# Peptides against a protein of PDB entry 2N1D: the designs that were tried, part 27

Target 1, 169 residues: chain A of PDB entry 2N1D
Amino acid sequence: EVKVKIPEELKPWLVDDWDLITRQKQLFYLPAKKNVDSILEDYANYKKSRGNTDNKEYAVNEVVAGIKEYFNVMLGTQLLYKFERPQYAEILADHPDAPMSQVYGAPHLLRLFVRIGAMLAYTPLDEKSLALLLNYLHDFLKYLAKNSATLFSASDYEVAPPEYHRKAV

## One batch from the design tools (peptide; made by RFdiffusion4, then SolubleMPNN)

Design b1_p12_1_s3 (from b1_p12_1, 4 letters changed)
Fold by OpenDDE base, seed 3:
Structure b1_p12_1_s3 (fold): chain B 169 residues (1-169), chain A 12 residues (1-12)
Amino acid sequence: as target 1 above (169 residues)
Amino acid sequence: LSKLKELIEKLL
């Protein structure tokens, strides 16, 4: 089993995110004020500003690119609660060619890291490669935790209208 | 899974 440790500061947010959507029947406001693309870009710039070696900078860029791509693949099929499905369908209809990393934000990105460990378990990676990847993923999660006050807020959610409830399960 | 593997290959 591959375990991706979520920072303790972010664990309560995952619960709040779940509660806002599943219990309070709210939706994350889309398109996000700060989308996944911008979050990853800020992270890359942050790492660059800390005086990393050229090799580390290259690695960060690849990690960012990989996270973005994986998010875009996984969002629609693996990261949404059932209540969010109608919203996702509307997004696809309105923005058929836009990657979801340009639409969704930090809460959905964080959900990816809850699932990624299980997915990595099926990937034929040697121990060294897996350890390296985990280090980068944990570093990114640490960045999210450090910036959690600006990235995660209940004010980014809104109560779904009655017409949405009629088409949602 | 393929995308994740590709990421690892780029990092090494």
Scores: peptide ipSAE 0.032, ipTM 0.709, DockQ to the pose 0.679
Fold by OpenDDE base, seed 5:
Structure b1_p12_1_s3 (fold): chain B 169 residues (1-169), chain A 12 residues (1-12)
Amino acid sequence: as target 1 above (169 residues)
Amino acid sequence: LSKLKELIEKLL
């Protein structure tokens, strides 16, 4: 397994996120007030404002694009708890053409990084390339940690209505 | 995995 280190500040959030949904039967409010697209855009702008070289700016854009695409591919199949499946189905019905990066927010984005390490283990990469990618991912995670107070909040969740609870796993 | 590989190649 390729280890993608989640910042210590964010690890408790993953637990809270899991608890809110699986134990407290809450749902993240969708569409997110701040969606994944917005988070990634803010990150890219943040990196650009740091006076990076043109090459680094290009790399950041590619990283953002890659994370976005990977999120959009993985959200529906890998990043949801069972309790969230009916909500996802509703989102697909109401927004059939919208990428999930425009619907979901920081908590689900963070879940991506819990899974990405295992996936990287099965993707042939030389040591140097892997290290470089990990540096990009860790840099982004560090950004999430820095902005965790505004990105992660239990107030973004709400108790699922009774009708939802009855049909959800 | 193929998709992930493609993304990685674009990132590097």
Scores: peptide ipSAE 0.030, ipTM 0.697, DockQ to the pose 0.718
Fold by OpenDDE base, seed 2:
Order: structure tokens, then C-alpha cells, then sequence
Structure b1_p12_1_s3 (fold): chain B 169 residues (1-169), chain A 12 residues (1-12)
């Protein structure tokens, strides 16, 4: 099997995120103050500032583009908890043509990496190619961990209003 | 899976 290792610093956040949504009945504030597009852009700029070669810069851009596209496809169907579905429906109604990478933020982006490993297991990748991809993904995850204090905060969540609860049931 | 494959193809 293919396993994408989540940094230990971020594993507790996944639990907190789940708890905030499912048990505490909170919702991540949308649209995100710092959306996925912005996070990926910051990562790319960070990599560029470190003096990467042209080839490495190109690779980073492709990784960013790929992550963005994959996120946009997976968000609505794979990355949301049941409690978040009414919120998602409202987002679609209010922003019908907006990619979800412009709406959602770091917590939902991190959820993508929980799922990506399982999907990679179904792709016919040779060992070398898989290792290369994993290196890029892990590098990005390390970046998220390094910036976790600014990217992941319970203050970005709020208790869902009573009206939302009525719609959710 | 299609988008994942596309991502992989871009990286390789």
C-alpha cells in the first residue's frame, strides 16, 4: 500500500478539526481568510525564494497545480463531514463557478492528504515515480507543519447557528 | 483518480 505520512505536528489538528465539526457542531468560516490558492501560492514562492534550480521551480509549480486541481475535484465528494454538507450547498449556490480552492482553507486541504495515499495505491506507478511524488507531497506537508500556527486555528471555526442545525437534520 | 493521474503525469 501507499502511505502518505502526515507530520506528527499536524496529526493532532486532524483530530481537533474532526472534533470541532462533528462533536462541537462548529463550521469553518467560509470563505476562508486564507484559501487553498493562497496557501499553495505561498508555498511556491517560498520554494522559489530558496534558490531552486529552474527544473525544481518547474516541478514545484506542477505540484501546486496538481494539488489544486485534485482538491477542487475531491472537496465536495470526499473531504467533507456530513455536518458540513449544508454549508457546502450554500457555498455552491452563492459561488456557483468558483473553484473550492478559492473558498476553503488549510484544514480541508490537509484532509486531502489523508485520502491521497489510498488513491495512489490504485495508480500504476513504478517505485521510482511513486517515490518522487511522495517526496513532493511530503515536502509540502512539511511546509504546512512549519506554518501550522498561522494556518490551523480553532478561532477559524464558529458554532453553527440554530437555523443551520434545523437544516442539517 | 483521473485528476490524481494527471497530477502524477505532471510531476513525472
Amino acid sequence: as target 1 above (169 residues)
Amino acid sequence: LSKLKELIEKLL
Scores: peptide ipSAE 0.032, ipTM 0.708, DockQ to the pose 0.658
Fold by OpenDDE base, seed 4:
Structure b1_p12_1_s3 (fold): chain B 169 residues (1-169), chain A 12 residues (1-12)
Amino acid sequence: as target 1 above (169 residues)
Amino acid sequence: LSKLKELIEKLL
């Protein structure tokens, strides 16, 4: 298995996220106040502001695009807890043409990086390509960690109403 | 994954 290291600062959040949804029966408020598209855009702009070369800027943009696309593909099938399925169905009904990167936020994006390693293990990438990708992924994760105070908060969750509980069963 | 792989290949 390809290991994508999650920053220590974000590991507790993954636990909290899991707890909020699965144990406390809360839902992340959707559409996200800060969606995945915005987070990735901010990251790209952040990298640009640091004076990277054109090639590096291009690489960042491609990585961002890749993360976005991968998120949009994986969100519905791989990143949701069972309790979140009714919410997702509602989102699809209300926003059928909207990519999920415009709806969901940082917590779900972070979940992608928990899964991506296992998926990469089945992707025919040479060692150099894999190392390069991992470097970019880790760099992005570090960015998330730096901005964790604004991106990850339990206040972005709310207790699901009883009506929702019936749908989730 | 195929899309991601494609993007990675562009990075190399």
Scores: peptide ipSAE 0.032, ipTM 0.704, DockQ to the pose 0.473

Design b1_p12_1_s4 (from b1_p12_1, 5 letters changed)
Fold by OpenDDE base, seed 2:
Structure b1_p12_1_s4 (fold): chain B 169 residues (1-169), chain A 12 residues (1-12)
Amino acid sequence: as target 1 above (169 residues)
Amino acid sequence: LEKLRELIKKLL
C-alpha cells in the first residue's frame, strides 16, 4: 500500500472529527462556510505568490484540479461516517447540481487523504511518477497543517436535532 | 480510480 503521511498537527483532528460525529452525534455545518473549492483556490494562489515558475504553476493547477475531482467522486461513497448519511441525502436533494466540493469543507477533504494512499496502490505507477505525486500531496497537506487553526474547528459542528437522530440510528 | 489516473497523467 502507498503511504501518504498525514502531518502530526492534523492527526489529532482526525480523531476529534471522528469523535464529534460518531460519539457526540454532531454534524458538520453544511454548506461549509469555507468549502473545498475555496481551500484549493487559496492553496493555488498561495503557491503562485511564492514566485513559482510557469511549469510549477501548471503542476499546482493540475494537482488542485485532480484533488477536487477525486473528492467529488469519493465523498458520497467513501468519506462519510454512517451517522452522516441522512445529511448527505438532504444535501443531494437541496443541491442536486452542485459538486460536493462546493458543499463540504476541510474536515471531509482531510478524510480524502486517509483513503488516497490505498487507491494509489491500484494504479500502475512507476517509482518516479509516484514520488512526484506524493510530493505534491504532501505539500498540500503541509499547507493544511499551516492553516489548521482557521480550517479545523469544533465550532463548525452542531448537535444533530432529535428528529435527525431518530432517522440516523 | 479513473480520476486519480487522470491526475497522474496530467502531472507527468
Scores: peptide ipSAE 0.037, ipTM 0.724, DockQ to the pose 0.700
Fold by OpenDDE base, seed 3:
Structure b1_p12_1_s4 (fold): chain B 169 residues (1-169), chain A 12 residues (1-12)
Amino acid sequence: as target 1 above (169 residues)
Amino acid sequence: LEKLRELIKKLL
């Protein structure tokens, strides 16, 4: 299996995220103050400002675009806890054409990287290309870890109202 | 990097 290592700095957050949603019955505030689109854009700009070659800039843009599209495809079907499903349904009803990368934020984006490794295992990739992709994915995760103080906070969650509990399992 | 682009598409 393809291993995508989550930085140690972010692993505790995954636990906190799970706890906030499933045990404390809170919801991430939507739309996110800083959505996935903006996070990816900031990363791309950060990489460009570091004086990378043209080839690296091109590669970063492709990786960012791929992560965005993959997130938009996977969010509703793979990245949500049961308790979050009614919230997602409301988002779809209110904004049927909006990509989820414009609605959700860093916590849900991080969940994507927990799943990417397994998904890559089903696609035949040459060793060199796979290594290159993994390097970019790990580089992005390192960026998230570096900016974790601003991207991951329990204050971005709120207790779900009683009426939400009645329709959530 | 065409190979990278192809890899990204395979993620979808």
Scores: peptide ipSAE 0.030, ipTM 0.672, DockQ to the pose 0.140
Fold by OpenDDE base, seed 4:
Structure b1_p12_1_s4 (fold): chain B 169 residues (1-169), chain A 12 residues (1-12)
Amino acid sequence: as target 1 above (169 residues)
Amino acid sequence: LEKLRELIKKLL
């Protein structure tokens, strides 16, 4: 298995996220105030501002594009807790053509990185390329950790209404 | 970087 290390600063958040939804029966407010597209854009701009070469900038853009697309593919099928399924259905109904990267935010994006390592293990990748990709993924995760105070907050969740509970079970 | 691009595509 390819290990994608989650920063220690973010590990507790994964637990809190799980607790908020599965135990406290809360939902992340959608559409997100700061969606995945925005987060990735901010990251790309952050990398550009650090004086990277053109080649590094190109690589960042590709990584951002890849994360975005991968998120959009994986969100609905792999990243949601059972309690979140009705909400997702509502989002699809209200925004049928919108990519989920425009709807969901940091908590769900972080969940992607919990899964990505296992997925990479099933792909034929040379070690050098894999290492390069992992470096960028870890770099992005470090960025999330650095900005965790603004990206991850329990205040972005709301107690699901009683009618939601009825359809979630 | 082409390999990186290819790797990203393989994630899909």
Scores: peptide ipSAE 0.030, ipTM 0.672, DockQ to the pose 0.141; fails the geometry check
Fold by OpenDDE base, seed 5:
Structure b1_p12_1_s4 (fold): chain B 169 residues (1-169), chain A 12 residues (1-12)
Amino acid sequence: as target 1 above (169 residues)
Amino acid sequence: LEKLRELIKKLL
C-alpha cells in the first residue's frame, strides 16, 4: 500500500469530523461557504505566487484538476458517512448538475486523502512518477494544515433536526 | 477501477 501521510495537525480534525457526524448527529452546512473548487484555486494561486517555473505551474494545475475530478467521482460513493446520505440525496435533488466540488468543503476533501493511498496501489506508476505525485499530494496537505484554522471548524456543522433522523434510518 | 486509475494518472 502506498502511504499518503496526513499531517499531524489534521489528524485530530478527522476524528472530530467523524464524531460530529456519527455520534453527535450533526451535518456539515451545505452548500459550503468555502467549497472545494475555491480551496484548490487558492492553492494553485498560492503556488504560482511562490515563483514557480512555467513547467511547475503547469504541473500544479494538473494536480489541482486531478484532485477536483477525483473528489467529484468519489464523494457520493466513498467519502460519506451513512448519516450523511439523506443530505446528499437532497443536494442531488436541489443541484442535479452541480459538481460536488462546488457544494462540499474542506472536511470532505480531507477525507479523500485518507482513501487515495490505497487507490494509488492499484495504479501502475514507476517509482519516480509515484514519488513526484506523492510530493504534490503532501504539499497540498501541508497547505491545508497551514490554513486549517480557516478551513476546518466545528461551527460549520449543525445538529440535524428530528425529521432528518427519521430519514436517516 | 479503470476510471479511477485514469484520474490518478492526471495528477502526474
Scores: peptide ipSAE 0.035, ipTM 0.718, DockQ to the pose 0.525

Design b1_p12_2_s1 (from b1_p12_2, 4 letters changed)
Fold by OpenDDE base, seed 4:
Structure b1_p12_2_s1 (fold): chain B 169 residues (1-169), chain A 12 residues (1-12)
Amino acid sequence: as target 1 above (169 residues)
Amino acid sequence: DLLKKILEALKS
């Protein structure tokens, strides 16, 4: 099992996110004010500003691309609570060709890291490559933690209307 | 376990 450790600072956000959706029957406002693409871009720029070497910059870009790809692949099948499925269906209908990284935001991106470990466990990566990847993933998670005040907020959620409840059985 | 709880609740 590939273990991706979620920073303790972010665990409360996962709980709140879970609670808001599953128990309070709220939905994250879509499209996100700050989407996954933007978050990843900010991270890449942040790393660049720290004076990374060309090789490190390349690695960061590859990691960002990888995270984006994984997110776009996994969002619909791995990262949604049942209550969110009608919303996702509506998003697909309204934005059929848009990658979900342009629609969803930080909460769903954070959910990726809850699931990504299991996915990586069955990915044919050598031990060295996996270690490097994990290092970058943890680095990115630390970045999310550092910026959690601007990335995570319950105000980005709203109570789903009764009409939604009827189709979110 | 928090992550386990969330994992179980997520679409799989």
Scores: peptide ipSAE 0.244, ipTM 0.856, DockQ to the pose 0.043
Fold by OpenDDE base, seed 2:
Structure b1_p12_2_s1 (fold): chain B 169 residues (1-169), chain A 12 residues (1-12)
Amino acid sequence: as target 1 above (169 residues)
Amino acid sequence: DLLKKILEALKS
């Protein structure tokens, strides 16, 4: 099994995110004010501004592309709580051709890193490539932690209306 | 289960 370590700064947010949705019956506001695509773009630009070489820039772009792809594949089947299913169905109906990385934001992106390790376990990567990938994933998570004040906020959630409760489980 | 995976991540 491939272990992706979540920064200690972000672990409390995973609990808060779960609590907001599962116990407080709130929903993350969609479409996100800052979607996954923009977060990844900001990260790539951040790395570029730090004076990376062309080779390192290419590697960052590949990692960003990979994270985006994994997110878009896994969001609907692995990254949602039961209470979020009706909202997801509505998103699919309203945005049938939009990748979920353009709809969802930081909280759901963080959830990806809780599950991505299991997916990487089935990826045919050699030890060196896997280690390098893990380093970039941890670097990205560190970036999320550094910017957590602007990326993770309970104010981005809202209480689900009664009509939603009637169709939600 | 996502919650289960989160709890596993929290203890690691």
Scores: peptide ipSAE 0.239, ipTM 0.841, DockQ to the pose 0.038
Fold by OpenDDE base, seed 3:
Structure b1_p12_2_s1 (fold): chain B 169 residues (1-169), chain A 12 residues (1-12)
Amino acid sequence: as target 1 above (169 residues)
Amino acid sequence: DLLKKILEALKS
């Protein structure tokens, strides 16, 4: 398995996110105020503004596109807790053709990096390419950590209504 | 199991 290290600053958030959903029976407000697409766009612009012109690195746009694709593929099957399933079904009904990267936000994006290592293990990349990709993934995670105050907040969650609890049973 | 994977990530 390919190991993707989560920054220490973000590890407590994974616990808080789990607690909000599974124990407190809350839901992340959807559609997200700041969705995955916008987060990735901000990251790309941030990298471009710093003037890093290392020709040996992957193109930032390619990395962003890859993260977006993996998120959209894995969200529904790999990144949701059981309690979130009815909400996901409602999203699919209301937005049948919208990619989930336009609906979900930072907390669910962070969950991707808990799972992505196993998926990358089956990607036909040479050792050097994989190392470069991992460096970019870790760089992106550091970016999330740097901006954690604006990306991760319990105020983005809300208590699920009684009607939802009936659907979740 | 997502929770299990999160716990593993927390240990690393």
Scores: peptide ipSAE 0.251, ipTM 0.847, DockQ to the pose 0.038
Fold by OpenDDE base, seed 1:
Formats: structure tokens, sequence, C-alpha cells
Structure b1_p12_2_s1 (fold): chain B 169 residues (1-169), chain A 12 residues (1-12)
């Protein structure tokens, strides 16, 4: 198993996110005010502003692209709680060609890192590539933790209406 | 482990 450690600063948010959705029956507002694409772009720009070499910049872009791809592949099948499935269905109906990285935001992106370790375990990567990838993934998670106050907020959720509850069961 | 519970609660 490939272990991706979640920063301690973000673990409470995973719990809050879980609680908001599964116990409080709220939904993350979609489309996100700041979607995954934007978050990844900000991270890439942040890294570039830190004086990275061309090679480092290339690596960051590749990691960003990889995270985006994994997110878009895994969102619908791996990153949703049962209560969120009707919302996802509505999103697919309204935006059939939109990648989910343009719809969902930070909370769902963070969920990816709960699952991504298992996915990487089945991905054929040499030891050096895997180590490099893990370093960047942890670096990105640190970035999320650093910006958690602006990326994660309960105010981005709303109580699901009664009609949603009826179709969510 | 709460994270494990979250993992299990996610769609699979």
Amino acid sequence: as target 1 above (169 residues)
Amino acid sequence: DLLKKILEALKS
C-alpha cells in the first residue's frame, strides 16, 4: 500500500466534511466558487513564483495534470458519499461534457488524497518516480493546509431541501 | 480510525 499522509491540519476538515454531508444532510454548493482546476492552477503558479527551475516547473505541471486526471476519473465512483449521488446525477445532466474538476472544489479534492494511495499502488511506477510523485503530493497537501482557511468552509455547504431528501434515500 | 471510516463511507 502506498500511503499518502494527510496533514494533521486537514484531518479535522475531512471529519467536518463527512459530518456536513452524511449527518447534517448538507450539500456542497455546486458549481464550486473555486473549483479544482483553479486550486491546481493557483498551486502551480505559487510554485512557479518560488523560483523553481524549468525542470521543477515541468514536474509541477505534470503533477497538477495528474491530480486533475485522477480527480476527474475518480470523483463519480470513489469520492462521493451516498447522499451526494443525486446531486452528482443532476450535475451530469446539466453539464454532461464538463470535467468534474471544473465543478467540484476543495473538499472533494481533499477526499481524493484519502483514496489516491490505493490507486497508486496499482499504477506501474518505478521507485524514483513514485517517490517524486509522493513528495509533490505531500507538498500539494501542505499547500492546501496552508490555505485551508480560504479553501474549506462550512458556509460552502447548504442544507439539502426536502425534495432532495426524498430522492436521496 | 476515523479516516478509515470516511474511506469506507465514500462511494466504491
Scores: peptide ipSAE 0.247, ipTM 0.856, DockQ to the pose 0.042

Design b1_p12_2_s2 (from b1_p12_2, 4 letters changed)
Fold by OpenDDE base, seed 4:
Structure b1_p12_2_s2 (fold): chain B 169 residues (1-169), chain A 12 residues (1-12)
Amino acid sequence: as target 1 above (169 residues)
Amino acid sequence: DLLKKILEALKK
């Protein structure tokens, strides 16, 4: 599969995220205080503020749009641990028309980049195109790493109540 | 196709 390199600074978080959900039976607080839409918007604005050319800004916008779209498509089917399924079902029931990028936050967004490589492997991309895309994806990941202190925190999780545990089995 | 659009944008 296509390998999307996760920054070393974020790899421990993926482990912590997994541990919080799967072993400690916690849930990420939803709706996220900082949702995926806002994270992507901040990234786009950050890139624009650095004086990119018009074409480069367009590329960033398209990358952001692409990430958002992939996230919204993949969240429910690819990015959730089993323990999170009841929570997701509740979100769908309460917000049936809301894109998940408006509900979920950085931890789940980061999970996308663990999975996105597999999807790209089934897309007929030439090496140059793939390299370009990967560069932008890696650039975004670096942005996440730079802002990891504000985007990734165990305090955004909470212990699921007993009634939730019964639903999650 | 969004991916195609992204790729085209990246080539600019």
Scores: peptide ipSAE 0.034, ipTM 0.698, DockQ to the pose 0.095
Fold by OpenDDE base, seed 5:
Structure b1_p12_2_s2 (fold): chain B 169 residues (1-169), chain A 12 residues (1-12)
Amino acid sequence: as target 1 above (169 residues)
Amino acid sequence: DLLKKILEALKK
């Protein structure tokens, strides 16, 4: 597999996220106050403000587009805990044409990077392109870590109502 | 399972 190293600062959050959902039976508030699209846009603008070359800007845009695509494809099938399935079904019913990158936020985006390495292993990328992509992915993860105080908070979760528990695993 | 993948990632 392709190794995508998650910053040490963010690893505890993955555990907290799991605990909030699976053990405490909470749900991330949807639609997210700051969705994946917004996070990726902020990152792209951040990179552009750093005085990058045109080629680097292009690369950032492609990486952002790729992350968004992976997220939208993977969210419903790979990134949700069982307890979150009824919530996802409700989102699909209420917003059938909305990409999930406009609904979900940072915690679910971070979950993508737990899975993305395996997906990249089966993508037809040459060694140089893969190395470059990995550099940008790691750079993005560093960005998430830098902004973790605003992106990851237990206050973005809420206790699921009793009627939800009857529907959920 | 996502949790299992997370746990494996934490070990690295």
Scores: peptide ipSAE 0.027, ipTM 0.627, DockQ to the pose 0.038
Fold by OpenDDE base, seed 1:
Structure b1_p12_2_s2 (fold): chain B 169 residues (1-169), chain A 12 residues (1-12)
Amino acid sequence: as target 1 above (169 residues)
Amino acid sequence: DLLKKILEALKK
């Protein structure tokens, strides 16, 4: 199994996110005030500003593009709790052609990294290549941790209305 | 394969 290590700073957030949705019956407000596209763009710009001269800018862009694509593919099927499914259905109905990276935000993006390891396990990669990819993924996760105060907040969630509860059974 | 594309880019 390929293990993507989540920074210790973000692990409590995963628990809080789970608690807010599943136990407190809240929903992340959509569309996100800062969506996945914006987060990835900020990360890319951050990396560019670091002044790397060894053509890592291109690599970062590809990693960003990859993360975005995986997120868009996996969000609906792998990253949602059962309670969130009606909300997702509403989003699809209202915005059928919009990528979910333009709708969802940091909490759901973080969930991707809990699942992405299993996806990587199905790809025949040599140890060296896998390590390289993991380094970039971990670098991004470190970025999320550094900016966690602005990216993760319980105030981005709200209690679902009673009518939502009925259809979320 | 998206992963292959990423890996290719990372190796450059």
Scores: peptide ipSAE 0.067, ipTM 0.745, DockQ to the pose 0.184
Fold by OpenDDE base, seed 2:
Structure b1_p12_2_s2 (fold): chain B 169 residues (1-169), chain A 12 residues (1-12)
Amino acid sequence: as target 1 above (169 residues)
Amino acid sequence: DLLKKILEALKK
């Protein structure tokens, strides 16, 4: 079993995110004002600004690319609550060729790390390799926690219109 | 494999 530990600072947000969508019947504003691509780019630039070696910089880029790929693969099937399904269908219709990393933002990206561990469990990895990967994933999560005030806000959600409710039920 | 690529990069 692979366990990706979410920082304690971000765990309350996962609950709030769930509450906003499932209980309050709100939707995250799409396309995101700050999408996953932008967040990952900022992270990469942040790591570069700290004076990493060429090898470490390369590793960060690969980690970013990997996170983006996993997000794009998992968003539609793994990361959405039931209430968000109609919105996702509309997004697919309006942006058929756009990767979801260009549409969705921080809350959905954070959801990835709740599920990514299960996928890693089915990948044959030795203990050292897994630890190394987890270190970078945790490093990114720490970055999200550090910037949580700007990345996670209930103001990025809005009450779904009555028409949406009729489609959702 | 993407994961393999990532792991290889991390080992460098």
Scores: peptide ipSAE 0.068, ipTM 0.742, DockQ to the pose 0.179

